# Peptides against a protein of PDB entry 8YVU: the designs that were tried, part 63

Target 1, 39 residues: chain A of PDB entry 8YVU
Amino acid sequence: PQLCYILDAILFLYGIVLTLLYCRLKIQVRKAAITSYEK
Target 2, 160 residues: chain B of PDB entry 8YVU
Amino acid sequence: TWLTVLKKEQEFLGVTQILTAMICLCFGTVVCSVLDISHIEGDIFSSFKAGYPFWGAIFFSISGMLSIISERRNATYLVRGSLGANTASSIAGGTGITILIINLKKSLAYIHIHSCQKFFETKCFMASFSTEIVVMMLFLTILGLGSAVSLTICGAGEEL

## One batch from the design tools (peptide; made by RFdiffusion4, then SolubleMPNN)

Design b2_p13_7_s4 (from b2_p13_7, 6 letters changed)
Fold by OpenDDE base, seed 5:
Structure b2_p13_7_s4 (fold): chain B 39 residues (1-39), chain C 160 residues (1-160), chain D 39 residues (1-39), chain A 13 residues (1-13)
Amino acid sequence: as target 1 above (39 residues)
Amino acid sequence: as target 2 above (160 residues)
Amino acid sequence: as target 1 above (39 residues)
Amino acid sequence: LLKILEELLKLIS
């Protein structure tokens, strides 16, 4: 049971980090698209 | 800018907040339906006794809905309303987290004091169940608070 | 303990989905960058 | 809510 709670915490943190990374990557895609249209 | 990104994701954050609120409400309803909290000895379900799953879910739902509506209609009055609702939801979320942490501490203390070796003991089972539910609610509350704060920042940026 | 495992499963699934989305987005960024250099 | 989710999924895809 203790391992389960630890796993929950790790997975939760991982989810937050992935969400942030996804947002950053989405911004990069948008910037790349804008740069492509300006050329 | 960060504000621009948050604005573009405002609808997503609102939907996430509503979903989180609904899940919290569902858990609260299930717990209330299955367990008679009034007959449970101790402060194991203090967060439920305070009604947090209900009012917290309502605040998050309202905040999310207002945020979505504000983004879609792009009206100044809706932006202000959304900002107010998001601020209130953020405060509610913070309060909820505090209550849940206190409840979690009490539940853990109870488990340690009674040295729950036998899971089938009613008190130990209830304490463990409460702890699990509180942890789940805590995660959901953190997610809801994050969305509410993000929406609040977006709204504040629009007012400047 | 059962609820903990359910939460773990949900968080794990969420993490996998986000990882896949992140990978897809990363591939899109790379493709956009390559296309920009070929022009 | 479901409709909003579907629209968001379409935007992400």
Scores: peptide ipSAE 0.465, ipTM 0.798, DockQ to the pose 0.180
Fold by OpenDDE base, seed 2:
Structure b2_p13_7_s4 (fold): chain B 39 residues (1-39), chain C 160 residues (1-160), chain D 39 residues (1-39), chain A 13 residues (1-13)
Amino acid sequence: as target 1 above (39 residues)
Amino acid sequence: as target 2 above (160 residues)
Amino acid sequence: as target 1 above (39 residues)
Amino acid sequence: LLKILEELLKLIS
């Protein structure tokens, strides 16, 4: 059970980091699209 | 630029594969050091008796190293070697998943048969510990297989 | 104990899905950048 | 290994 909780913590942290990175990439895609329309 | 991006992705996948292999090897070594699997009665540690953590870790480590070396040296023969190693690692990963699933089923059956309500009983503790390790190894094996398959697809794309 | 294993499975699946989505977004960003340089 | 780590950090940033 303790190992299960440790694994849960690691997977949870990994999920949070990936979510933040995904949001950053989504913002970059939006900025690139806006720049393309202004040219 | 597209080739450069694929190379960077290949290096990342290779490092991930090596890391997965090292973690699997470490877990295998720790389990072998803490528990004398050869003297444990039953099929709870069947995956360990088959030596999967050892040979699986070796295959993944070799595949990852070959991928990194192939990218660094940019030689055609190394690309083919990496593709072959990744294919072999993918097959090994699939076999490992099958073995781990069988071990997991046996461990769960053991827990069910003995009606393990008391965690502090030696047999129930060993079965629970085995189940936890098998689940972790299964997750690592799936990650390694995903990395190996991705590297294989990237390598095949470079050869075409 | 069963709840911990179920949580592990859900978090693991979530991690895989997020990784795939991240890869798809990264490819989209690269395609957008290439299109911007060709114009 | 350190160079690979730096490249990975650059890729993430």
Scores: peptide ipSAE 0.460, ipTM 0.797, DockQ to the pose 0.150
Fold by OpenDDE base, seed 3:
Structure b2_p13_7_s4 (fold): chain B 39 residues (1-39), chain C 160 residues (1-160), chain D 39 residues (1-39), chain A 13 residues (1-13)
Amino acid sequence: as target 1 above (39 residues)
Amino acid sequence: as target 2 above (160 residues)
Amino acid sequence: as target 1 above (39 residues)
Amino acid sequence: LLKILEELLKLIS
């Protein structure tokens, strides 16, 4: 039972990190699209 | 193409494979150090008795290292070696998953038979602990197998 | 305890989905960068 | 391993 909660914490942290990375990448895509549109 | 994407992520997959292998090895060593598996009655720790965390971790580590070295040096002979190692690691991962599933079934059956209502019973605690460890090892093995298969596909694409 | 294992499964699936989405987004960023370089 | 991590971080940034 305690190990399950530890695994949940690790997976939750992993999910948060991936979400942040996804958001950063999405912002980069938007910036690239804007730059391409201005050219 | 998918092959191009896999090639670009080959180093990342290799690092992930090595990390997964190290985690598996750490779990195996911790379990072996804390619990005398040889004295535990039953097949609850069959995967550990078979030494899967050890040899599985070694195979995945070797495969990951070879993949990283092959990608960095970009030598034809290393590509073939990496492909062979990745294939072997994929087979080992599949075997490991099978062993872990069997262990999980035995552990669950043990819990069901003894109707472990009392968590404080030593046997029930050990069975529950084994089940949790096996599940964690199963997830790690699946991740390792995924990386090994991806690296194998990448290597096979380079041979074409 | 059973809820913990269910949560693990959900978080694991979420991690896989996010990884796939991240890969797709990364490909889009690369394509956008190539298009910008060709202009 | 650390160098690979640094390269990955640079790629992400």
Scores: peptide ipSAE 0.457, ipTM 0.791, DockQ to the pose 0.153
Fold by OpenDDE base, seed 4:
Structure b2_p13_7_s4 (fold): chain B 39 residues (1-39), chain C 160 residues (1-160), chain D 39 residues (1-39), chain A 13 residues (1-13)
Amino acid sequence: as target 1 above (39 residues)
Amino acid sequence: as target 2 above (160 residues)
Amino acid sequence: as target 1 above (39 residues)
Amino acid sequence: LLKILEELLKLIS
């Protein structure tokens, strides 16, 4: 059970980090698309 | 800008908020159906006794729905309404987090006081189950609060 | 303990989905960058 | 909700 909770915490942290990275990457894609459209 | 990003993700945040609310409602309903909290000794389920899974889920659902509707219709009055609802949901989420933290502390204290070395004892099992549910609800509430705050900031930015 | 494992499964699934989405988005960013460079 | 999710998935993809 303790190991399960630790795993939950790790997975939760991983989920948060991935969400942030996904948001950043999405912004980059949008910026790249805008730059491509302006050229 | 961060505001632009939040505006673009407003629908997603709204959907996430609704989903979180639904999950909270489901968990609350299941827990209430399976466990008779009224017969459980102590304040292990204080968050459930306070009805947080229900009213919190309702607030998050309303906030999410309003956010989605506001984004789709792009009406100024809806934006203001959504902002108000999101603000209320954010407050509710913060309150919920506080309640859940208190419940978690009480649950942990209960486990420590009773020295629950034997997991199969009914009281220890209930305390452990309560702790698990509270942790899950806490995570969901944090996610909901994050979405509500994001939506609130987005709405505030639109009003400026 | 069973509930903990269920949560782990959900979080794990969420992590996998986010990872896949992140990978797809990363590929899109790379493609956009290449297209911008060719231009 | 499912339709919104599908639209979001289409936008992401």
Scores: peptide ipSAE 0.472, ipTM 0.800, DockQ to the pose 0.178

Design b2_p13_8_s1 (from b2_p13_8, 10 letters changed)
Fold by OpenDDE base, seed 2:
Structure b2_p13_8_s1 (fold): chain B 39 residues (1-39), chain C 160 residues (1-160), chain D 39 residues (1-39), chain A 13 residues (1-13)
Amino acid sequence: as target 1 above (39 residues)
Amino acid sequence: as target 2 above (160 residues)
Amino acid sequence: as target 1 above (39 residues)
Amino acid sequence: DILEEVKKAVEFL
């Protein structure tokens, strides 16, 4: 049972980090699209 | 540049692969040190008897190291070497998943046959512990396979 | 105990889905950057 | 350096 909770903590942290990276990539895609439209 | 972002992701994937390999090796070593798997009756530790934590960890470590070295030196021979190592690691990961699924089924069947309602029975404790370790190893193996496949696709894209 | 394993499965599935979405977004950023460079 | 890349990754976060 303790190992299950440790795995949950690692997976939860991984999910948060990936979500933040995904949000940043989405912002970069939007900025690139805006820059391409202004040219 | 986009190439710099791809390079950082390849390095990150390589580091993740090495870390996964190290965790698998640590778990294998801990289990072998705490439990005399050779004297345990039954197929609860069949994945450990097959040596998967050891050879799987080695393959993932080599693949991750080659990916990092290839990315740092930017040499054509290292890119091909990394692609080959990542392909081998992907095959090893697939084999490992199969072994772990078989072990998981055996462990679950053992728990069901012995009607393990009492966690404090030695046999039930060992079966439960084995199941937990196998599940953790399965997740780590899937993560390692995902990183190896991603690196293989990136390397193949650079060769085209 | 069963709840912990269910949480592990959900977090694991979430991690896989986010990884795939991240890869797709990265490919989109790459295509947008190439298109912007060719203009 | 892996440490510098990790630091840049953390700064990117």
Scores: peptide ipSAE 0.452, ipTM 0.802, DockQ to the pose 0.133; fails the geometry check
Fold by OpenDDE base, seed 4:
Structure b2_p13_8_s1 (fold): chain B 39 residues (1-39), chain C 160 residues (1-160), chain D 39 residues (1-39), chain A 13 residues (1-13)
Amino acid sequence: as target 1 above (39 residues)
Amino acid sequence: as target 2 above (160 residues)
Amino acid sequence: as target 1 above (39 residues)
Amino acid sequence: DILEEVKKAVEFL
C-alpha cells in the first residue's frame, strides 16, 4: 500500500509535467505553422 | 504572451474543468452510495459531510460550461459572465482544497491514533479508504482550480 | 489499497496516452522546423 | 482544433 501511494504521487507528477510540456510543444507547433505561413 | 496561450487553450481548460467536476461528482455519489458516512465515527469524511464533491462539482461544471460557451459565441457579455463564474469557481476550489487538506489531516491523525497496523479492521479500512479518496479529490480539485484560475486570467485579459 | 491500484492504473494509462501525444507533437515540431529551414 | 486533435488521438488509440 505504501508503494502504491508513492507510485500515485510519481505518476501524478509525471502527468502534470507531461501536460505542461505538451502545452509548450503545442504552442511551438502553432508558432512554427504561423511562421511557415508568413513565409 | 501567456495570455494568448491561455486564450487558445480556454476551451480545453473548460472541458478539463467539466470533466474534473464530473469525476468529483461521480466519486461523491459512489462514496455516498457505498458508505454511510453519517455512521462513520470521527471526521474522516469531513469533506463529504460538508458536501464538497457535490457543490464543488456544480461550481466547476457551471464555470467550465460558461467558459466553453463564452469562447464559442465570442460575446462580450458571456466573457464577463464566464469571468464571474470562473472567479466563483476558483474561490470554491480554494475552499475545497482547504476542506480536503483538513480532512486529510484528520484521516491521517485517525490512522496514527488507532495505530492501524491491520487494515482488516473496518475502522482502519474506512480511514485508509477515506485517505485515498481525499487524496484523489485533492488532486482533482487542484486541477479544477488551475483550470478555473487560468480561465479567470483569460477572461480578465479580454476585459482589458 | 485496491482503490490505490485502480488509481495507479488510470494515472499510468493517462501518462502513456500523454507520452504518445507528446511524441507525436515533438515529431510535428521537428518536421515543421525542417520545412521552415528548407524554405 | 481540440476536437480534431481528440478525434485523432482516439483514432490512434
Scores: peptide ipSAE 0.452, ipTM 0.794, DockQ to the pose 0.155; fails the geometry check
Fold by OpenDDE base, seed 1:
Structure b2_p13_8_s1 (fold): chain B 39 residues (1-39), chain C 160 residues (1-160), chain D 39 residues (1-39), chain A 13 residues (1-13)
Amino acid sequence: as target 1 above (39 residues)
Amino acid sequence: as target 2 above (160 residues)
Amino acid sequence: as target 1 above (39 residues)
Amino acid sequence: DILEEVKKAVEFL
């Protein structure tokens, strides 16, 4: 049981970090697309 | 740059907040329908007795809806309203986390005091179930708070 | 205990999906950068 | 718009 809750905490933290990284990367893709459209 | 990022994801954050609120409400209603919390001995469901799943879900839902409406209409008065609602939702989320942590501590203390070696004992089962539900609600509340704070920062950036 | 394992499964699935999305976005950014360099 | 973005994200998968 304790190991399960620890795993939940790790997976939750991982999910938050990945969400933030995904948002940052999505913005980079959008910026690159805008720059390519202006050329 | 960071503010521009959050502005582009404002609608997504609002939807995420509403979804989180709905999940919290669903869990609250399921727990209330399955368990008579009023007859449960002890404070293992103190967060539910306080009505957190209900009022917390309402605050998060209102905040999310206002954020979506503010983004769609792009009106200054809606931005202020969304900022106010998101701030209120952030405060509510923080309070909810505090209540859930207190409930979790009480549940864990109950398990420790009764030396719950047998899962099938009714009291130990209820304490374990409460702990699991509280942990799930805590995760959802943290997600909701994260979305509300993000929306608050976006709204504050639009007013500056 | 059972709910903990269910939550672990959901969070794990979410983490995998986000990782795949992140990898695909990263590849898109790289392709956009290469295309901009060839122009 | 969000639904379309979600659909695009799913198609991207």
Scores: peptide ipSAE 0.439, ipTM 0.796, DockQ to the pose 0.141
Fold by OpenDDE base, seed 3:
Structure b2_p13_8_s1 (fold): chain B 39 residues (1-39), chain C 160 residues (1-160), chain D 39 residues (1-39), chain A 13 residues (1-13)
Amino acid sequence: as target 1 above (39 residues)
Amino acid sequence: as target 2 above (160 residues)
Amino acid sequence: as target 1 above (39 residues)
Amino acid sequence: DILEEVKKAVEFL
């Protein structure tokens, strides 16, 4: 039971980090698309 | 192409494979140090008795290291060696998954037979602990196999 | 304890899906960067 | 360098 909760904590942290990276990458794609449209 | 993406991530996949192997080795060492598996009755720790955390970790570590070295040196002879090592590691990972599934089935059967209503019974605690460790090792083995297969596909694409 | 293993499975699946989406987004950013370099 | 890309990703974080 305790090991399962540790694994949940690691996977939850991994999910949060990936979500933040995905949001940042999505913002970069949007900025690149806006810069390409202004050109 | 998928091959060009995999080539760019080959070093990352190799590092992930080595890390997975090191985690598996650490878990195997901790379990062997805390529990005298040889004196535990039953097949609850059959994957550990087979030495899978040890030899599996060695195979994945060697495969990952060879893949990283092959990518960094860009030598044709190292590419073939890495492909062979990654293929061997993929086979070892598949065998490891099979052993872990068999161990998991035995552990679950043990829990079912003993109707582990009393968590404080030493046998039920050991069976539950074994099940948790086997599940963790199974996830790590799947990750290691995924990296080894990805590296094998990259190496096969370079020979083509 | 059973809920913990279910949560592990959901978080693992979420991690895989996010990794695939991140890879797709990274490819899109690279394609956009190449297209911007060729103009 | 993957480490440099990770460092840039962390600096971007």
Scores: peptide ipSAE 0.414, ipTM 0.780, DockQ to the pose 0.113; fails the geometry check

Design b2_p13_8_s2 (from b2_p13_8, 10 letters changed)
Fold by OpenDDE base, seed 2:
Structure b2_p13_8_s2 (fold): chain B 39 residues (1-39), chain C 160 residues (1-160), chain D 39 residues (1-39), chain A 13 residues (1-13)
Amino acid sequence: as target 1 above (39 residues)
Amino acid sequence: as target 2 above (160 residues)
Amino acid sequence: as target 1 above (39 residues)
Amino acid sequence: DILNEVQKAVDFL
C-alpha cells in the first residue's frame, strides 16, 4: 500500500510536468504560426 | 537536420533503456536479497523464478549500450548491431510482459482465495508485496519495450 | 488498496498518451521551423 | 550534449 502511494506521487508529478511542457510547446507552435502569417 | 534529431532521440532512448534495465536489476537484486524466493511456497514470484528481472535487464542494458556506441562511432556495422539488439530486446520485453501478466493473475488469485482482510498476516503481506513489485516491473518493462521499439524504427529508417 | 492500483493504471496510461502527444507536437514545431527557414 | 539538452529543458522550465 505505501509503495502504491509513492508510485502514485511519482506518476502524478510526472503527469503535471508533462502537461506544463505540452502547454509551453503548444504556445510556441502558436507563436511560430503567427510570426509566419505576418511574414 | 532530421538525422541529427533522430541521433539525439536515439541517444536519449538508449539512456532511458539503460536506466530502465538498471532499475529492473536493482529491484531483482533487492527482492532476491530480502526474500528467499526458493523457499516461498506458491507461484507468487514465478516471474522472479523465471529470472526475468536479470535476463531482461541484461538484454535492455546491451541494447541501450549498443545504441549509444552506434551513435557515437557512426559505423554501419554498429547500426546493424544496434538494430539487431533492439529487435531482440523488443522480443524479450514482450515475453517479459507475458510472464509478468501471468504472475500478476496468480498473485491476485492468491489474495482473493485467502481473503486477505488482515494485511499483517505474513502470507497476505508477501502476496501484496509481490503484486506491487510485479506491477512496477510491468510498467518498467512496457517503458523498456517502448524505447526498444522506437530505437528499432529509427534504426530501420537509417538503413533505408 | 484497489483504488490505488486503479489510480496507478490511469496515471500510467495518461503519462504514455501525454508522451506521445508531446513527441507529435515536437515534430510539428520542427517541421514549422524548417518551413520557415526555406522561405 | 545530453547535459546541454537537459540544461535547455531546465531553462525552458
Scores: peptide ipSAE 0.446, ipTM 0.791, DockQ to the pose 0.121
Fold by OpenDDE base, seed 1:
Structure b2_p13_8_s2 (fold): chain B 39 residues (1-39), chain C 160 residues (1-160), chain D 39 residues (1-39), chain A 13 residues (1-13)
Amino acid sequence: as target 1 above (39 residues)
Amino acid sequence: as target 2 above (160 residues)
Amino acid sequence: as target 1 above (39 residues)
Amino acid sequence: DILNEVQKAVDFL
């Protein structure tokens, strides 16, 4: 049971980090698309 | 630019494979050091008895190392070698997943048969521990297989 | 304890899906950068 | 190179 909770903590942290990175990357794509539309 | 991107992705995937391999090897070593698997009755540790943590870790490590070396040296012979190693690692990963799933089913069946209401009983504790370790190894093997397949696809793309 | 294993499975699946989406998004950003360089 | 990419990722965060 303790190993399961450790794995949960690692996977949860990984999921949060990936979500933040994905959000930032999505914002960059949107900014690039806006800049391309203004040209 | 695309080749540079693919190369950076190959290096990352190679490192991921090496890391996965090292973790699997560490788990195998810890389990072998703490538990005498030979004296455990039943098929609870069938994946360990098959030596999967050892040979799987070797295949993933070799694949990852060859991928990194191939990327760094940019030599045609290394690219082909890396592709072969990644293909072998993908096959090994698939076999490992199959063995782990079978082991997991046996462990779960054991827990069900013995009606493990008392977690602190030695047999139930061992079966639960085995199940946890097998699940962790299964997740690591899936990650390793994903990286090996990705590297194989990238290597095949470089040969075309 | 059973809830822990279910959470592990969900978090693991989420991590895989996010990794794939992140890779796809990264490829899109790179394609956009290449298209911008060729103009 | 990987360490630099990790550092860039951390700096991006």
Scores: peptide ipSAE 0.466, ipTM 0.792, DockQ to the pose 0.128; fails the geometry check
Fold by OpenDDE base, seed 3:
Order: C-alpha cells, then sequence, then structure tokens
Structure b2_p13_8_s2 (fold): chain B 39 residues (1-39), chain C 160 residues (1-160), chain D 39 residues (1-39), chain A 13 residues (1-13)
C-alpha cells in the first residue's frame, strides 16, 4: 500500500514535468508560426 | 519518417533503458538484502528466485550502453553489435514479463486463498509486498522493453 | 489501496498520452524549423 | 548535449 502511493507520487511528478515541457514546446510552436507568418 | 525520429531519440532511449535497468537492479538488491527469499515458503517471490532483477538489469544496461556508444561513434561494426544486443534485450524483456506475470498470478492466488482480511498476518503482508514489488518491476520491464524495441527498430533501419 | 492502483493506471495512461503528444509537437517544431530555414 | 540543444532551440525561439 505504501509503495503504491510512492508510485503515484513518481507518476504524478512525471505528469507535471511532461505537462510543463508540453506547454513550453507549444509556446515555441506558436512563436515559430508567428515568425513564419511575418515573413 | 518514424525511423528518423527514432534515430534522433536513440540516445534518450538508451539512457532511459540504462536508468530502468539501474532501478530494477536497485530494487532487486534491496529486496534480496532485506528479505531472505530462500527462507520464504512458496512461489510469492518466484521472479526474484529466478534472479530476474539481476540478469534483466544486466541485459538492459548492456543494450542501452551499446546503443549509446553505437550512436556516438557512428561506426558500422558498432551498429551491428548494438542491434544484436537490443534484440537480445528485447527477448530478455519478454521473458521477464512472462515470469513477472506468473509471479503476480501466484501472489494474487495466495492472497485470495488465505482471505487476507488481516493485513497484520506476516504471510499476508509478505504476499502484498511481493505483489507491489512485482507490479513495479513489471512496469519497469515494459518501459525497458519499449526502449529496447525502439532501439532495435532504429538499428535495423540503419542497416537497410 | 485499490484506489491507489486505479490512480497508478490513470497516471500511467496520462503519461503515455502526454509522451505521444510531446513527440508529435516536437516533430511539428522540427518541421517548422526546416521550413523556416528553407525560406 | 541534448539538453544544451533543447536550450538553444528554446533560446532561439
Amino acid sequence: as target 1 above (39 residues)
Amino acid sequence: as target 2 above (160 residues)
Amino acid sequence: as target 1 above (39 residues)
Amino acid sequence: DILNEVQKAVDFL
């Protein structure tokens, strides 16, 4: 039971990190698209 | 193409494979150090008795290291060696998953037969702990297998 | 205890989906960068 | 090295 909660914590942290990376990458794609449209 | 994406992520996949192998090895050593598996009656720790955390971790570690070295040195002989190691690691991962599933079934059957309503019974605690460890090892093995298969596909695409 | 395993499964699935979305977005960024370099 | 390339890509954007 305690190991399950540890795994949940690891997976939750992984999910947060991936979400932050995804948001960062999405912002980059939007900036690249805007720069391409201005050219 | 999917192949070009896999080539660019090959180092990441290799690092992930090594990390997975190290975690599996750490879990195996901790369990073997804390629990005298030889004195545990029954097949609750059959995957540990088979030494899977050790040999599986070695195979995945070697495969990951060879994949990283092959990518970095860009030598044709290393590509073939990496492909062979990744294929062997994929087979080892599949075998490991099978062993872990069998162990999980035995552990679940034990919990069901003994009607482990009393968590404080030593046997029920050990069966529950074994089940949790086996599930964690199964997830890690699936991740390792996914990495090894991805590296194998990448290596096969470089030989074509 | 059963809820913990269910949460693990949900978080694992979420991690896989986010990884796929991240890979897709990374490919889009690369395609946008190549298109910007050819201009 | 991969982290540095990702950081450069982020800084370029």
Scores: peptide ipSAE 0.416, ipTM 0.782, DockQ to the pose 0.066
Fold by OpenDDE base, seed 4:
Structure b2_p13_8_s2 (fold): chain B 39 residues (1-39), chain C 160 residues (1-160), chain D 39 residues (1-39), chain A 13 residues (1-13)
Amino acid sequence: as target 1 above (39 residues)
Amino acid sequence: as target 2 above (160 residues)
Amino acid sequence: as target 1 above (39 residues)
Amino acid sequence: DILNEVQKAVDFL
């Protein structure tokens, strides 16, 4: 049970980090698409 | 493009809020139906006694719905309404996190005080179950708060 | 304990999905950067 | 709809 809670915490943190990274990356893709369209 | 980005993010965040709210409601109702929290001694379920799964879920649901409606109709008044609702949902989420943290501390303290080495004791089982549910609710609340704050920032950016 | 394992499964699935989405998005960013450099 | 848009975005790229 303790290992399960530790795993939950790690997976949750991982999920948050990935969500933030995904958002940042999505913004980058959009910026790149805009710059490509202006050219 | 940025507005389209924000709109797509708003819809996603709104859906996430609604989903989070529904999950919170489901958990709240299941816990309330399976466990008579009123008969459980101590403050282990203080967050449930405070009704957080219900009112928090309602706020997140309303915020999510308003965000989706605002995005779909693209009306300025709906954007303002969504911003207000998202702000309220963010406050509700913050309050919920606080309540859940307090509940978690009480639950952990209860487990520590009663030296719950025997998992099969009814009180220890309930405290452990409460801790699990509170942790789940805390995670969902953090996700909901994140979505509500994001929607609030997006809405504020559109007003600006 | 059973609920913890259920949560672990959900979080794990979420993490996998996000990782796949992140990888796809990262590939897209790289492709967009390459196309922007060739212009 | 979101999944379809994501898929379209993936296909566009």
Scores: peptide ipSAE 0.457, ipTM 0.798, DockQ to the pose 0.074; fails the geometry check

